# Peptides against a protein of PDB entry 2YKT: the designs that were tried, part 30

Target 1, 231 residues: chain A of PDB entry 2YKT
Amino acid sequence: SRSEEMHRLTENVYKTIMEQFNPSLRNFIAMGKNYEKALAGVTYAAKGYFDALVKMGELASESQGSKELGDVLFQMAEVHRQIQNQLEEMLKSFHNELLTQLEQKVELDSRYLSAALKKYQTEQRSKGDALDKCQAELKKLRKKSQGSKNPQKYSDKELQYIDAISNKQGELENYVSDGYKTALTEERRRFCFLVEKQCAVAKNSAAYHSKGKELLAQKLPLWQQACADPS

## One batch from the design tools (peptide)

Design b1_p17_1 (made by RFdiffusion4)
Fold by OpenDDE base, seed 2:
Structure b1_p17_1 (fold): chain B 231 residues (1-231), chain A 17 residues (1-17)
Amino acid sequence: as target 1 above (231 residues)
Amino acid sequence: EEELEELEEQLEEIEEA
């Protein structure tokens, strides 16, 4: 029936969220943590590299003929430090505003979805059982009427059951239809939350890239000319 | 039902944070 099909669709939406979306989101969070760790590793490795660059700048500053190149090397290291600071701020936001919130949500969501599905199933079954009961009573009444010498005795009661069945069927169809809309809304809400959090990540990432571009664009022409200029 | 309402509230709080 239409109501049975819609009921199956509704249950499938909840099952898809619980069995596909939430596990995939957990994996997404895990991959995010791995990505964060790798970027932290890059920052640490870069520190060693640019500390060594500073040492080269110190040697240039102590030289007789390359003193100005010492300042250039120091500037290169300093610009890198500023870029890395911006990366660290982005990573803090990535951790606190995305990963932590998603992790908290996905843990609660398993319980929520289970309870929501159970509530829907219980009410759907209750309405279905009530409908089935009325249909069974009508069938019994019709059998009694057919065996009776006075079938008109049951005519009013038969009409009452027919009306009750029609009403209960309509209520069941409406409930299942609303349940399906609710389930789709729940699914959409979860994807929207993910999109919104990824927008925040994208914004922070853009700030990091913009700052790096700005700093390098300002200094790179100066550094490129340093060896051509007389001391 | 009470559990569901509590969970709904908690999820809403996370989404608004």
Scores: peptide ipSAE 0.218, ipTM 0.835, DockQ to the pose 0.915
Fold by OpenDDE base, seed 5:
Structure b1_p17_1 (fold): chain B 231 residues (1-231), chain A 17 residues (1-17)
Amino acid sequence: as target 1 above (231 residues)
Amino acid sequence: EEELEELEEQLEEIEEA
């Protein structure tokens, strides 16, 4: 029936979220943690490299003929430090605003969806059973009427059951239809949340890249000229 | 049903943060 088909579709949406979306989201979180760890590793490795650059700057500053180049090397290291600070801020946001929130949500969501599906199934079954009962009673009444010497005795009751069946059928169809719309909305809500959180990540990333670009654009011309202008 | 409502509230809090 139409209601049965719609019911099946509704259950499938919930099952897809629970069995496909949520596990995939857990994997996404795990991959995010790996990415965070790798970026932290980059930050640490970069620190070592630019600390070594500072050492070269110190040597230049101690020289008689290359003192100004020491300042250039120090500036290069300092700009890098500022860029790395922006990266660290981005990583903190990535961890606290994306990964932590998704992890909390996905854990709760499993319980929520199970309860929501159970509620829907219980109510759907209740309405279905009530409809089936009315249909069965009508069938029994018709059998009694057919065997009776006075069939008109049952006419009013038959009409009552017909009306009840019609009403219960309509109610069931509406409930299942609304259930399907609700399920689709629940699915969309989860994807929207992911998109919104990724937008936040994108904004933070853009800020990091912009800051780096600005700092380098400001200093690079000066650094490039340093060797051309001997002291 | 009460548990469902509590879970709904908790999820909403996360989504609004």
Scores: peptide ipSAE 0.239, ipTM 0.839, DockQ to the pose 0.912
Fold by OpenDDE base, seed 4:
Structure b1_p17_1 (fold): chain B 231 residues (1-231), chain A 17 residues (1-17)
Amino acid sequence: as target 1 above (231 residues)
Amino acid sequence: EEELEELEEQLEEIEEA
């Protein structure tokens, strides 16, 4: 029946979220944590590299003929520090606004979806069983009427059962239809949440890249000329 | 309730015979 098919579709949506989406989201969070760790590692390694560059700048400042190059090397390290600070801000946002929130949500969602599916199944079965019972009673009544010497005695009861079946069928169809719409909305909401959180990450990433580009574009011409103009 | 309804139907059939 149409209601049975729609019921199966509804259950499949919930199952897809629980068995495919949520596990995939957990994996996404895990990969995000790995990415965060790698970027933190880059930050640490970069600090060591630019600290070593500062030491080279100190040596230049102590030289008789390369003092001005010491300032250039210090500026290079300082610009890196500013870029790195922007990266750290991006990473904090990535952790707090994406990873933490997704982790909290996916943990709560497993229990929520299981309960929601169970509630839907229980109510759907209840309505289905009530319909089946009414159909069975009508069938029994018709058998009694066919064997009776006075079939007209059962006509009013037959009409009552037919009306009850029609009403229960309509209620079941509406319930299953609404259930399917609700399930699809739940699925869409989860994808939308992921997209929105990823947009926030993209904005923060853009800010990091923009700041780095601006700082380097401002200073790089000065650094490139430092060796051409022996002062 | 179903047994009561069946008994009532049987009683009605006996009263109509």
Scores: peptide ipSAE 0.033, ipTM 0.579, DockQ to the pose 0.009
Fold by OpenDDE base, seed 3:
Structure b1_p17_1 (fold): chain B 231 residues (1-231), chain A 17 residues (1-17)
Amino acid sequence: as target 1 above (231 residues)
Amino acid sequence: EEELEELEEQLEEIEEA
């Protein structure tokens, strides 16, 4: 029936969220944590590299003919330090505003969806059973009427059952239809949340890249001229 | 039903943050 088909569709939406979306989101969070760890590793490795660059700057500063190049090397290291600081700030935001929130949400969502599906199933079954009962009673009444010497005695009751069946059928169809719309809305809400959080990540990433670009663009021309200038 | 409502509220709080 139409209602049965719509019911199956509704259940399938909930199952898709519970069995596909949420596990995939958990994996996404795990991959995010791995990515965060790797970026932290980059920051650490960069520190070693630029500390070594500072050492080269110190040697230049100790020289008689290359002192000014020491300052250049120090500036190079400092700019990269500032870029790394911006990266660390981005990572903190990435952790606190994205990963933590997603983790909290997905944990709660498993319980929520289970409860929501159960509520829907219980009410759907209740309405279905009530309809089936009325249909069964009408069938019994018609059998009694066929065997009766006075079938007119049952005519009013028959009409009442027919009306009740029609009303209950309509209620069931409406309930299942609304249930399907609700399920689709729940699915969309979850994707929208993910998109919104990724937009925040994109904004933070843009800020990081912008800061790096600005700092390097400002200093790079100066550094490129350093060797051409007399000592 | 009460549990569902509580969970809904908690989820909404996370989404609005």
Scores: peptide ipSAE 0.231, ipTM 0.834, DockQ to the pose 0.963

Design b1_p17_1_s1 (made by RFdiffusion4, then SolubleMPNN; from b1_p17_1, 7 letters changed)
Fold by OpenDDE base, seed 5:
Structure b1_p17_1_s1 (fold): chain B 231 residues (1-231), chain A 17 residues (1-17)
Amino acid sequence: as target 1 above (231 residues)
Amino acid sequence: DEELEELKKQLDEIYAS
């Protein structure tokens, strides 16, 4: 029946969220943590490289003919430090605003969806059973009426069951239909949440890249000119 | 039902963050 098919679809939506989406989200969180760790590693490795550059700047500053180039090398290292600070802030945001929130959500969501599905199933079954009971009683009544010499005795009761069946059928169909819409809304809400959180990450990333671009754009012409200037 | 409502509330708080 239409109601049975829609019921199956509703259950499948909940099952897909619980069995496909949420496990995939947990994996996404794990991959995010790995990515965070790798970026932290890059930051550490970069520090070593630019600390070594500072050492070269110190040597230039101690020279007679290349003192001004020492300052250039120090500026290069300082700009890197500022860029790395922005990266660290981005990573903190990535951890606190994305990963932590997703972890909290996915833990609660498993429990919530299980309970929500169970509630839906219980109510759907209750309505279905009530409908089946009325249909069965009508069938019994009709059998009695067919065997009776006075079928008019059962006419009013038959009409009552017909009306009850119609009402219960409509109620069941509406309940299942609403259940399906609710399930789809729940699914969409979860994808939207992921998109919104990724937008926040993208904004933070853009800020990091913008700051780096600005700092380098400001200094690069100066650095490029340093060797052309007479000592 | 009470547990379901509490879980829903907690999730709604996360969604609104």
Scores: peptide ipSAE 0.372, ipTM 0.896, DockQ to the pose 0.903
Fold by OpenDDE base, seed 3:
Structure b1_p17_1_s1 (fold): chain B 231 residues (1-231), chain A 17 residues (1-17)
Amino acid sequence: as target 1 above (231 residues)
Amino acid sequence: DEELEELKKQLDEIYAS
């Protein structure tokens, strides 16, 4: 029946969220944590490299003929420090605004969706059973009427069952239809949330890249000229 | 029903953040 088909579709939406989306989201969170850790590792490794660059700058500053190049090397290290500070800010946002939020959501959502599906199934079954009962009673009544010498005696009761069946059928169809719309809305809400959180990540990433670009654009021409302009 | 409503409320708070 139409109602049965729509019921199956509704259940499949919930099952898809629970069995496909949420597990995939958990994996996404795990991959995000790995990515965060790797970026922190890059920051640490970069610190070692630029600390070594500072040491070269110190040596230049101690030299007789290359003192000004010491300042250049120090500036290079300082610009790196500023870029790394921006990266750290991005990582904090990545952790607090994306990973933590998604982790909290997915944990609660498993319980919520299970309960929501169970509630829907229980109510759907209840309405279906009530409809089946009325249909069965009408069938019994018609059998009695067929065997009766006075079929007119059952006519009013037959009409009552027909009306009840019609009403219950409509109620069941509406309930299942609303259930399906609700399930699709729940699914869309979850994807939208992911998109919105990823947009925040993209904005933070853009800010990081912009800051780096600005700092390097400002200083790089000066550094490139340093050897051509001995002092 | 009470648990479901509480979970829904908590999720709604996350969605609004």
Scores: peptide ipSAE 0.368, ipTM 0.894, DockQ to the pose 0.876
Fold by OpenDDE base, seed 1:
Structure b1_p17_1_s1 (fold): chain B 231 residues (1-231), chain A 17 residues (1-17)
Amino acid sequence: as target 1 above (231 residues)
Amino acid sequence: DEELEELKKQLDEIYAS
């Protein structure tokens, strides 16, 4: 029946979220944590590299003929420091706004969806059973009427059952229809949440890249001329 | 139903963040 098919569709939406979306989201969170760790590792490794560059700058500053190149090397290290600070801010946002919130959500979501599905199933079954009962009673009544010498005796009751069946059928169909819409809304809400959180990360990432580009573009021409200008 | 409502509330708070 129409209601049965729509019921199956409704259940399938919940099952897809629970069995496909949420496990995939857990994997996404795990991959995000790995990515965060790798970027933190890059930051640490870069610090070591540019600290060593500072040491080279110190040696230049102590030299008799290369003092100005010391300042250049220090500037290179400083620009890196500023870029890394921006990266750290991005990573903080990545962790706090995306990963943490997704993790909190996915932890609760399985329990919620299970309960929501169960509630829907219970009510759907209740309405279905009530309809089936009414249909069965009508069938019994019709059998009695066919065997009776006075079938008109059952006419009013038959009409009452027909009306009741119609009302219950409509109620069931409406309930299942609303259930399906609700399920689809739940699914969309989860995808939208992911998109919105990823947008926040993207904004912070854009700021990081912009700052780096700006700083390097400002200083690079100066550094490129440093050796051409003898002291 | 009580558990469902509480879970819904907690999730709604996350969604609103």
Scores: peptide ipSAE 0.370, ipTM 0.897, DockQ to the pose 0.913
Fold by OpenDDE base, seed 4:
Structure b1_p17_1_s1 (fold): chain B 231 residues (1-231), chain A 17 residues (1-17)
Amino acid sequence: as target 1 above (231 residues)
Amino acid sequence: DEELEELKKQLDEIYAS
């Protein structure tokens, strides 16, 4: 029946979210944590590299003929520090606004979706069983009427069952239809949430890249001329 | 179902963030 098909579709939506989307989201979070860790590793490694550069700058400052190049090397390290600060802000946002929120959501969602599906199934079955019972009673009544010497005795009761079946059928169809719409809305809401959170990440990433580009664009011409200028 | 409603509320708060 139409209601049975719609019911199956509804269940499949919930199952897809629970068995495909949420596990994939958990994996996404795990990959995000790995990415965060790698970027933190870059931060640490970069610090060592630029600390070593500062040491070279110190040596230049102590030289007789290369003192001005010491300042250049220090500026390079300082610009790196500023870029690194921007990266740390981005990473903090990545952790707090994306990973943490998704992790909290996916844990709650597992419980929520299970309960929601169970509630839907229970109510759907209840309505279905009530309909089936009414249909069965009508069938029994009709058999009894066919075997009776006075079929008219059962006419009013038959009409009552017909009306009840019609009403219950309509209620079941509406319930299942609404259930399907709700399930699709739930699915879309989860994808939209992911998209929105990724947009926030993209915005923060853009800010990081923009700041780095700006700082380097300002200083790089100066640094490139440092060796061409006589001391 | 009070549990379901509570879970829904908590999820709604996350979605609104």
Scores: peptide ipSAE 0.373, ipTM 0.897, DockQ to the pose 0.891

Design b1_p17_1_s2 (made by RFdiffusion4, then SolubleMPNN; from b1_p17_1, 6 letters changed)
Fold by OpenDDE base, seed 1:
Structure b1_p17_1_s2 (fold): chain B 231 residues (1-231), chain A 17 residues (1-17)
Amino acid sequence: as target 1 above (231 residues)
Amino acid sequence: DEELEELKEKLDEIEKK
């Protein structure tokens, strides 16, 4: 029946969220944590590299003929420091605004969806059973009427059951239809949340890249000319 | 039903952040 088909679709939406979306989201979070760790590792490794560059700058500053190049090397290291500061801010946002929130949500969501599905199923079954009962009673009544010497005595009751069945059928169909819409909304809400949080990450990432580009664009011409200038 | 509502509220709080 139409209602049965719609019911199946509704259950499938909930099952898809619980069995496909949520596990995939957990994996996404795990991959995000790995990515965060790797970026933190890059930051640490970069610190060592540019600390070593500073040491080279110190040597230049101590030289008789390359003192000005020491300043250049120090500037290079300083620009790096500024870029790294921006990266750290991005990473904090990535952790706090994306990963933590998703982790909290996915942990609660399994329980929520289970309860929501159960509620829907219980009510759907209740309405279905009530409909089936009325249909069975009508069938029984008709059978009794056919075997009766006075079938007209059952006519009013038959009409009552027909009306009741019609009403209950309509109620069931409406309930299941609404249930399906609700389920789809629940699914969409979860994807939208992910998209919105990822947009925040993208904005922060853009800021990081913009800052780096700006700083390097400002200084690079100066650095490129440093060796051409006489001491 | 009570549990469902509680969980819903918690989830809504996360989404509003």
Scores: peptide ipSAE 0.320, ipTM 0.876, DockQ to the pose 0.919
Fold by OpenDDE base, seed 3:
Structure b1_p17_1_s2 (fold): chain B 231 residues (1-231), chain A 17 residues (1-17)
Amino acid sequence: as target 1 above (231 residues)
Amino acid sequence: DEELEELKEKLDEIEKK
């Protein structure tokens, strides 16, 4: 029946969220944590590299003929330090505003969806059973009427059951239809949340890249001229 | 039903952040 088909579709939406979306989201979170760790590793490795650059700057500053180049090397290291600081800020936001929130949500969502599906199934079954009961009673009544010498005695009751069946059928169809719409809305809401959080990540990433671009654009011409302009 | 509503509220709170 139409209602049975719609019921199956509704259940499949919930199952897809629970069995496909949520596990995939958990994996996404795990990959995010790995990415965060790798970026933290980059920051650490960069510190060593630019600390070594500072050492080269110190040597230049101690020289008689290359003192001004020492300042250039220090500036290079400082700019990169500022870029790395911006990266660290981005990572904090990435962790606190994306990963943590997604992790909390997915943890609760498994329980929520299970309860929601169970509620839907229980109410759907209840309405279905009530409909089946009325149909069965009508069938019994018709059998009784066929064996009776006075069929008119049952005409009013038959009409009542027919009306009840029609109403219950409509109610069941509406309930299942609404259930399906609700399930689809729940699915969409979860994807929207992910998109919104990724937008935040994108904004943070843009800020990081912008800061780096600005700092380097400001200083790079000066650094490029340092050897051509001896003091 | 009570558990469902509680969970829903908690999820909604996370989404508002």
Scores: peptide ipSAE 0.320, ipTM 0.875, DockQ to the pose 0.969
Fold by OpenDDE base, seed 4:
Structure b1_p17_1_s2 (fold): chain B 231 residues (1-231), chain A 17 residues (1-17)
Amino acid sequence: as target 1 above (231 residues)
Amino acid sequence: DEELEELKEKLDEIEKK
């Protein structure tokens, strides 16, 4: 029946979210944590590299003919520090605004969806069973009427069952239809949330890249000319 | 039903951030 098919579709939406989307989201979060860890590792490794660069700058500053190059090397390290600070801010946002929130949500959502589906199934079954009961009673009544010497005796009762069946059928169809719409909305809402949070990450990432570009664009010409101008 | 509502509220709070 139409209602049965719609019911199956509704259940499938919930199942898809629970069995496909949420596990995939958990994996996404895990991959995000790995990415964060790797970037933190880059930060640490970069610190060592630029600390070593500072050491080279110190040596230049102590030299007789390369003192000004010491300042250049120090500036390079300082610009890196500023860029790194921006990266750390981005990472904090990435962690706090995306990963943490998604992790909290996905954990709660598993329980929520299970309960929501169960509620829907219970109510759907209740309405279906009530309909089936009325249909069965009508069939029994019709059999009784066919075997009776006075079928007219059952006419009013038959009409009552017909009306009840019609009403219950309509209620079931509406409930299942609304259930399907709700399920689709639930699915869309989850994707939208992911998109929105990812947009925030993208904005923060853009800010990081912009800051780095600005700092380097300001200083790089000076650094490039440092060797062309002998002291 | 109370549990469902509570969970819904918690989820809604996260989504508003």
Scores: peptide ipSAE 0.323, ipTM 0.877, DockQ to the pose 0.910
Fold by OpenDDE base, seed 5:
Structure b1_p17_1_s2 (fold): chain B 231 residues (1-231), chain A 17 residues (1-17)
Amino acid sequence: as target 1 above (231 residues)
Amino acid sequence: DEELEELKEKLDEIEKK
């Protein structure tokens, strides 16, 4: 029936969120944490590298013929520091605005969806059972009337069951239809939340990349000519 | 029903942040 098919579709939406979306989201969060850790590792390693570069700059500054190259090496390290500051802001957003919030939601969502599905199933079954009962009673009444010498005795009661069945069928169809719309809304809400949080991270990532490009574009020509200039 | 409503409220709170 139409109501049975729509009921199946409704359950499938909840099952898809619980069995496909949420596990995939947990994996996404895990991969995000790994990525964050790797970037933190890069940050630490880069600090050591550029600190060592500063030491080379100090030696150049102390030299008799390479003093100006010391300033170049210091500038390279300083640009790195500024780029790193932007990266740290991006990572902060990545952690706080995406990963933490998704993790908090996914931990609660399985329980929520289970309860929501159970509530829907219970009410759907209740309405379905009530309908089936009325249909069964009508069938029994018709059999009784067919075997009776006075079928007119049951005519009013038959009409009452027909009306009750029609009303209960309509209520069931409406309930299942609303349930399906609700389930689709729940699914969409979760994807929208992911998209919105990823957009926030993307804005911060764009700022990081823009700042790096700007700083390097400004300084690189100066650095490239430094060795050509006589001391 | 109480558990469902509590969970819904918690999820809504996270979404509003």
Scores: peptide ipSAE 0.323, ipTM 0.877, DockQ to the pose 0.943

